# Peptides against a protein of PDB entry 3JWR, part 152

Target 1, 323 residues: chain A of PDB entry 3JWR
Amino acid sequence: TRELQSLAAAVVPSAQTLKITDFSFSDFELSDLETALCTIRMFTDLNLVQNFQMKHEVLCRWILSVKKNYRKNVAYHNWRHAFNTAQCMFAALKAGKIQNKLTDLEILALLIAALSHDLDHRGVNNSYIQRSEHPLAQLYCHSIMEHHHFDQCLMILNSPGNQILSGLSIEEYKTTLKIIKQAILATDLALYIKRRGEFFELIRKNQFNLEDPHQKELFLAMLMTACDLSAITKPWPIQQRIAELVATEFFDQGDRERKELNIEPTDLMNREKKNKIPSMQVGFIDAICLQLYEALTHVSEDCFPLLDGCRKNRQKWQALAEQ
Target 2, 298 residues: chain A of PDB entry 3JWR as posed
Amino acid sequence: TRELQSLAAAVVPSAQTLKITDFSFSDFELSDLETALCTIRMFTDLNLVQNFQMKHEVLCRWILSVKKNYRKNVAYHNWRHAFNTAQCMFAALKAGKIQNKLTDLEILALLIAALSHDLDHRGVNNSYIQRSEHPLAQLYCHSIMEHHHFDQCLMILNSPGNQILSGLSIEEYKTTLKIIKQAILATDLALYIKRRGEFFELIRKNQFNLEDPHQKELFLAMLMTACDLSAITKPWPIQQRIAELVATEFWEQGDQVGFIDFVCTQLYEALTHVSEDCFPLLDGCRKNRQKWQALAEQ

## One batch from the design tools (peptide; made by RFdiffusion4, then SolubleMPNN)

Design b2_p11_5_s2 (from b2_p11_5, 4 letters changed)
Fold by OpenDDE base, seed 1:
Structure b2_p11_5_s2 (fold): chain B 323 residues (1-323), chain A 11 residues (1-11)
Amino acid sequence: as target 1 above (323 residues)
Amino acid sequence: SLEELAGEIAV
């Protein structure tokens, strides 16, 4: 395609020029081509292209295929969300110095998972999918959408000319796919809530050990969630704009719940309750976000900008809730 | 609950 030719022939700017190591990064001013160039830079600077012998054209095609399999009519869970999740992962690995704590296969898997974790997202949560009796709800009992996202990820990875993992051994390939699956499934916040207590307790007791395979898996899950929720850490103008996108998608779901399911939406999904957004954001930060970024900062102090951003946004939302 | 809210935000 013309898009592939343009991407494959383009000079890829440095990570410094693209500012993709910054926790304060925003994609709002970037074209779709520039987001793809940023993604190439992430793979290159993590040494994934070299270590796994990726062909440049295959990587370009894969990125464009991933981007194409996000829906344009979804307000928040689109390519830009996946791209921002991957950028936060890159920043956490580089600037947050988590790269030094992980294997090359784990890094490869996390970056693929971050870009792929919401593939073919429909702008509705697992509860809606279940209540609407969607065909996907018959295939999966738990984490319905996350299983679908992984299936889409696997489909793309196996598609002709998109096989970025073709340089791996059979054992490396199996390991990578296992980690990708676990990382995508970890983006179900229901699973995060179930598992986070173990992680926080290990940190609190100073018993956290990345050489333990179970604790490694737990850490990768927590890191995925930290990147997925990273909008809450962004500079206030960016955070407000992303919160508006999230609210738009939730209100669209609530409108569908009312119309299609004949149910009154929750306050979060209710367009008439827009004035509750600031207080709900404070509640979300306190219940879900703060402890995660505190624990991540204990694993690597260089991740502090995520925690600091979250704390600053809590104060801003609290000030709006008091008006 | 805040857990329900969290489950809702993981759209």
Scores: peptide ipSAE 0.049, ipTM 0.819, DockQ to the pose 0.372
Fold by OpenDDE base, seed 3:
Structure b2_p11_5_s2 (fold): chain B 323 residues (1-323), chain A 11 residues (1-11)
Amino acid sequence: as target 1 above (323 residues)
Amino acid sequence: SLEELAGEIAV
């Protein structure tokens, strides 16, 4: 395609020029081509292209295929969300120095998972899919969308000309797919709530050890969630704009719940309760985000900008909730 | 946000 030719022939700017190591990064001013160039730079600077012998054209095609399999009519859960999740992962690995704590296969899996974790997202949550008796709800009992996202990820990875993992051994390939699956499933916030207590207790007791395979798996899950939720850590103007996209998608779901299911939506998904957004954001930060970024900062102090951003945004949302 | 999170978590 013309898009593939343009991407494959383009000079890829440095990570410094692209600012993709910054936790304060914003994609708002970037074209789709520039987001793809940033993605190539992430793979290159993590040594994934060299270590796994990725062909440049195959990587370019894969990135464009992933981007194409996000829906353009979904307000938040689109390519830009996946790209921002992957950028936060890259920043946490590089600037946050988490790269030194992980294997190359784990890094490869996390970057693929971050880009792929919401593939073919429909702008509705698992609860809506279950209540609407959607065909996907017959295939999967739990984490319905995350299973679908993984299936889409696997389909793309196996598609002709998109096989970025062709340089791996059979064992490395199996290991990578296992980690990708676990990482995508970890973005189900229900799973995060279920598992986070174990992680926080290990940190609190100073017993956290990444040499333990179970604790490593737990950490990768927590790191995925931290990157997925990273919009809450962004500078206030960026956070506010992303919160409007999230609210738009949630209100669209609430409108569908009324129309299609004859259900009164929750306050979060109720367009008429827009005035509750600031207080709901404070609650979200307190219940879900703060402890996660505190724990992540204990694993690597260089991740502090995520915690600091989350705290600053809590104060901003609280000030709006008091008006 | 918390309530979608809560709606996804409460199921």
Scores: peptide ipSAE 0.046, ipTM 0.808, DockQ to the pose 0.232; fails the geometry check
Fold by OpenDDE base, seed 5:
Structure b2_p11_5_s2 (fold): chain B 323 residues (1-323), chain A 11 residues (1-11)
Amino acid sequence: as target 1 above (323 residues)
Amino acid sequence: SLEELAGEIAV
């Protein structure tokens, strides 16, 4: 395609020029081509291209295939969300110094997972899919969308000309796919809620050890969630804009719940309760986000900008909730 | 609950 030719021929700017090491990064000013260039830079600067012998054209095709399999009619859970998740992962690995704590296969898997974790997202949550009796709800009992996202990821990775993992041994390939699957499934917040207590307790007791395979798996899951939720850490103008996108998608679901399911939506998905957004954001930060970024900062102090951003945004949302 | 709400929000 013309898009592939343009991407494959383009000079890839440095990570410094692209600002992709910054926790404060915004994609709002970037074209789709520039987001793809940023993604190439992430793979290159993480040594993944060299270590796994990725062909440049294959990587370019894969990135474009991933981007193409996000829906354009979904307000938040689109390519830009996946790209921002991957950028936060890159920043956490580089600026947050987590790269030195992980294997090259784990890094490869996390970056692929971050880019792929919401593939073919439909702008509705698992609860809606279950209640609507969607065909996907018959295939999977739990984490319905996350299983679908992984299936889409696997389909792309196995597609002709998209096989970025072709340089791996059979063992490395199997290991990478296992980690990708676990990382994508970990983005189900219901699983995060179930597992986070173990992680926080290990941190609190100073018993956290990345040499333990179970604790490593737990950490990768928490890191995925931290990157997935990273919008809450962004500078306030960026955070507000992303919160508007999230609210738009949730209100669209709520409107569908009324129309298609004949149910009253929850306050979060109720367009009529837009005035509750600030207080709901404070509640979300307190219940879900703060402890995660605190724990991540205990694993690597260089991740503090995520925690600081989250705290600053909590204050901003609280001030709006008091008005 | 906020936890139930969070479980419904794949943010």
Scores: peptide ipSAE 0.051, ipTM 0.814, DockQ to the pose 0.358
Fold by OpenDDE base, seed 4:
Structure b2_p11_5_s2 (fold): chain B 323 residues (1-323), chain A 11 residues (1-11)
Amino acid sequence: as target 1 above (323 residues)
Amino acid sequence: SLEELAGEIAV
């Protein structure tokens, strides 16, 4: 395609030029081409292209295929969300020095998972999918959308000319797919809530050990969630704008819940309760985000900017909730 | 984000 030719021929700027190592990164000013160039840079600077012998054209095609399989009519859960998740992963790996704690296969899997974790997202949550009796709800009982995202990821990885994993051994391929699946499934916040207590307790007791395979898996899940939620850590102007995108998508779901399901939406999904957004954001930060970024910072102190950003945004939302 | 606060974690 013309887009592939343009991407494959383009000079890929440095990570420094692209600012993709910054936890404060914003994609708002970037074109779709620039987001693809950033993605190439992430793979290159993580040594994934070299270590796994990726062909440049194949990587370019894969990135464009992933981007194409996000919906443009979804306010938040689109390519830009996936790209920002991957950028946070890259920043956590590089600037947060988490790369030194992980294998090349784990890094490869996490980056693929971050880019792929919301593929074909429909702008509605798992609860809506279940209540609407969507065909996907018949295939999966739990983490319905996350299973679908993984299936889409696998489809793309196996598509002709998109096989970025073709340089892996059979064992490496299996391992990578396992980690990708686990990482995508970990973005189900229900699973996060279920598992986070074990992670926090290990940290609290100073018993956390990445050499333990179970603890490694647990850490990768927590890291995925930390990157997926990373909008909450961004500088306030970025955070506020992303929160508006999230609210738009949720209100669109709530409007559909009223029309299609004949139910009153929750306050979160209720457009009429827009004034509760600040207090809801405070509660979200307190219930979900703070402990995660605190724990992540205990694993790697260089991840502190995520925690600091989250704390600053809590204060901003609290100030709005008091008005 | 907002989803988690309502206890409606997208399960």
Scores: peptide ipSAE 0.050, ipTM 0.815, DockQ to the pose 0.208; fails the geometry check

Design b2_p11_5_s3 (from b2_p11_5, 5 letters changed)
Fold by OpenDDE base, seed 5:
Structure b2_p11_5_s3 (fold): chain B 323 residues (1-323), chain A 11 residues (1-11)
Amino acid sequence: as target 1 above (323 residues)
Amino acid sequence: SLEELAGEIFV
């Protein structure tokens, strides 16, 4: 395609020029081409292209295929969300110095998973899919969308000309796919809520050890969630804009719940409850986000900008909730 | 709870 030719021929700027190592990064000013260039830089600077013998054209095609399999009519859970999740992963690996704690296969899997974790997202949650009796709800009982996202990821990875993993041995390939699956499934917040207590307790007791395979798996899951939720850590103007996108998607779901399911939406999905957004954001930060970024900062102090951003945004949301 | 609500949103 013309897009592939343009991407494959383009000079890829440095990570410094692209600011993709910054936790404060924003994609709002970037074209789709620039987001793809940023993604190439992430793979290159993580040594994934060299270590796994990726062909440049194949990587370009794969990135464009991933981008194409996000829906354009979804307000938040689109390519830009996946790209921002991957950028946060890159920043956590580089600036947060987590790269030195992981294997090359784990890094490869996490970056692929971050880019792929919401593939073909429909702008509705698993609860809606289940209540609407969607065909996907018959295939999977739990983490319905996350299973679908992984299936889409696997489909793309196996598609002609998109096989970025073709340079891996059979064992490396199997290991990578296992980690990708686990990482995508870990983005189900219900699973996060279920597992986070174990992680926080290990941190609190100073018993956390990445050499333990179970604790490694747990950490990769927590890191995925930390990157997926990283919008809450962004500078306030960016955070507000992303919160508007999230609210738009949730209100669109609430409108569909009324129309299609004849259900009164929850306050978070209810357009008429827009004035509750600031207090709900404070509650979300306190219930879900703060402890995660605190724990991540204990694993690597260089991740502190995520925690600091989350705390600053909590204060901003609290000030709005008091008005 | 807000945790349950957050879970429902991302479930």
Scores: peptide ipSAE 0.050, ipTM 0.810, DockQ to the pose 0.344; fails the geometry check
Fold by OpenDDE base, seed 1:
Structure b2_p11_5_s3 (fold): chain B 323 residues (1-323), chain A 11 residues (1-11)
Amino acid sequence: as target 1 above (323 residues)
Amino acid sequence: SLEELAGEIFV
């Protein structure tokens, strides 16, 4: 395609020029081509292209295939969300110095997972999928969408000309796919809520050890969630704009719940309760976000900008809730 | 709970 030719022939700017190492990064000013160039830079600067002998054209095709399999009519869970999740992963690995704590296969898997974690998202949550009796709800009992996202990820990785993992041994390939699956499934916040207590307790007791395989898996799951939720850490103008996209998608679901399911939506998904967004954001930060970024900062102090951003946005949302 | 609500948000 013309898009592939343009991407494959383009000079890829440095990570410094693209600002993709910054926790404060915003994609709002970037074209789709520039987001693809940023993605190439992430793979290159993590040494993934060299270490796993990726062909440039294959990587370009894979990125474009991933981007194409996000829906354009979904307000938040689209390519830009996946791209921002991957950018936060890149920043956490580089600026947050987590790269030195992980294997190359773990890094490869996390970056692929971050880009792929919401593939073919429909702009509705697992509860809606279940209540609507969607065919996916018959295939999976739990983490319905995350299983679908992984299936889409696997389909793309196996598609002709998209096989970015072809340079791996059989054992490396199996390991990578296992980690990708675990990382995508970890983006289900229900699983985060279930597992986070173990992680926080290990941190609190100073018993956290990345050499333990179970604790490594737990850390990768927490890191995925930290990147997926990273919009809450962004500078206030960016955070506010992303919160509007999230609210739009949730209100669209609530409108569908009324129309298609004859259900009164929750306050979060109720367009008539838009005035509750600031207080709900404070509640979300306190219940879900703060403890995660505190724990992540304990694992690597260089991740502090995520925690600081989250705290600053809590104050901003609290001030709006008091108006 | 806010945790249940958060589970409903992104799940």
Scores: peptide ipSAE 0.053, ipTM 0.817, DockQ to the pose 0.349
Fold by OpenDDE base, seed 4:
Structure b2_p11_5_s3 (fold): chain B 323 residues (1-323), chain A 11 residues (1-11)
Amino acid sequence: as target 1 above (323 residues)
Amino acid sequence: SLEELAGEIFV
């Protein structure tokens, strides 16, 4: 395609020029082509292209295929969300120095997972999919959308000309796919809630050990969630803009819940309760986000900007909730 | 519950 030719021929700017190592990164000013260039830079600077012998054209095609399989009519859970999740992963790996704690296969899997974790998202949550009796709800009992996202990820990885994993051994390939699946499934917040207590307790007791395979898996899940939720850590103007996108998508779901399911939406998805957004954001930060970024900062102090951003945004939301 | 709230945000 013309898009592939343009991407494959383009000079890829440095990570410094693209600012993709910054936790404060914003994609708002970037074109779709620039987001693809950023993605190439992430793979390159993580040594994934070299270590796994990726062909440049294949990587370009894969990135464009991933981007194409996000819906444009979804307000938040689109390519830009996936791209920002991957950028946060890249920043956590580089600036947060998590790269030094992980294997190349784990890094490869996490980056693929971050980019792929919401593939073909429909702008509705698992509860809606289940309550609407969607065909996907018959295939999967739990983490319905995350299973679908992984299936889409696997489909793309196996598509002709998109096989970025072709340089891996059979064992490396199996390991990578296992980690990708676990990482995508970990973005189900219901699973995060179930598992986070174990992670926090290990950190609290100073018993956390990345050499333990179970604890490694747990950490990768927590890291995925930390990147997926990273909008809450962004500078306030960026955070507000993203919160508007999230609210738009949730209100669209709530409107559909009223119309299609004849149910009253929760406050979060209720357009009529827009005035509760600030207090709900404070509640979300306190219940979900703060402890995660605190724990991540204990694993690597260089991840502190995520925690600091989250704390700053909590203060901003609290100030709005008091108005 | 916190689980319900978490379930509401990213269900």
Scores: peptide ipSAE 0.051, ipTM 0.809, DockQ to the pose 0.389; fails the geometry check
Fold by OpenDDE base, seed 3:
Structure b2_p11_5_s3 (fold): chain B 323 residues (1-323), chain A 11 residues (1-11)
Amino acid sequence: as target 1 above (323 residues)
Amino acid sequence: SLEELAGEIFV
């Protein structure tokens, strides 16, 4: 395609030029081509292209295939969300110095998972899918969308000309797919809520050890969530704009709940309760985000900008909730 | 609930 030719022939700027090591990064000014160039740079600077012998054209095709399998009519859960999740992962690995704590296969899996974790997202949550008796709800009992996202990820990875993992041994391939699946499933916040207590307790007791395979798996899950939620850590103007995209998608779901299911939506999904967004954001930060970024900062102090950003945005949302 | 809020925002 013309898009593939343009991407494959383009000079890829440095990570410094692209600012993709910055936790404060914004994609708002970037074209789709520039987001793809940033993605190539992430794979290159993590040594994934060299270590796993990726062909440049295959990587370019894979990136464009992943981007194509996000829906354009979904306000938040689109390519830009996946790209920002992957950029936060890259920043956490490089600037946050987590790269030195992980294997090359774990890093490969996390980057693929971050880009793929919301593939074919429909702008509705698992609860809506269950209540609407959607065909996907017949295939999976729990984490319905996350299983679908993984299936889409696997389909793309196995598609002709998209096989970025063809340089791996059979054992490396199996290991990578296992980690990708676990990482995508970990983006279900229901699983995060279930597992986070174990992680926080290990940190609190100073017993956290990445050499333990179970604790490693737990950490990868928490790191995926931290990157997925990273919009809450961004500079205030970026945070506000992303919160508007999230609210738009939730209100669209609430409108569908009224029309299709004949139910009153929750306050979060209710367009008429837009004035509650600031207080709901404070509640979300306190319940979900703060402890996670505190714990991540205890694993690596260089991740502090995520915690600091979250705290600053809490203050901003609280000030709006008091008006 | 906080669980509903969490389950709604990031599912």
Scores: peptide ipSAE 0.059, ipTM 0.814, DockQ to the pose 0.386

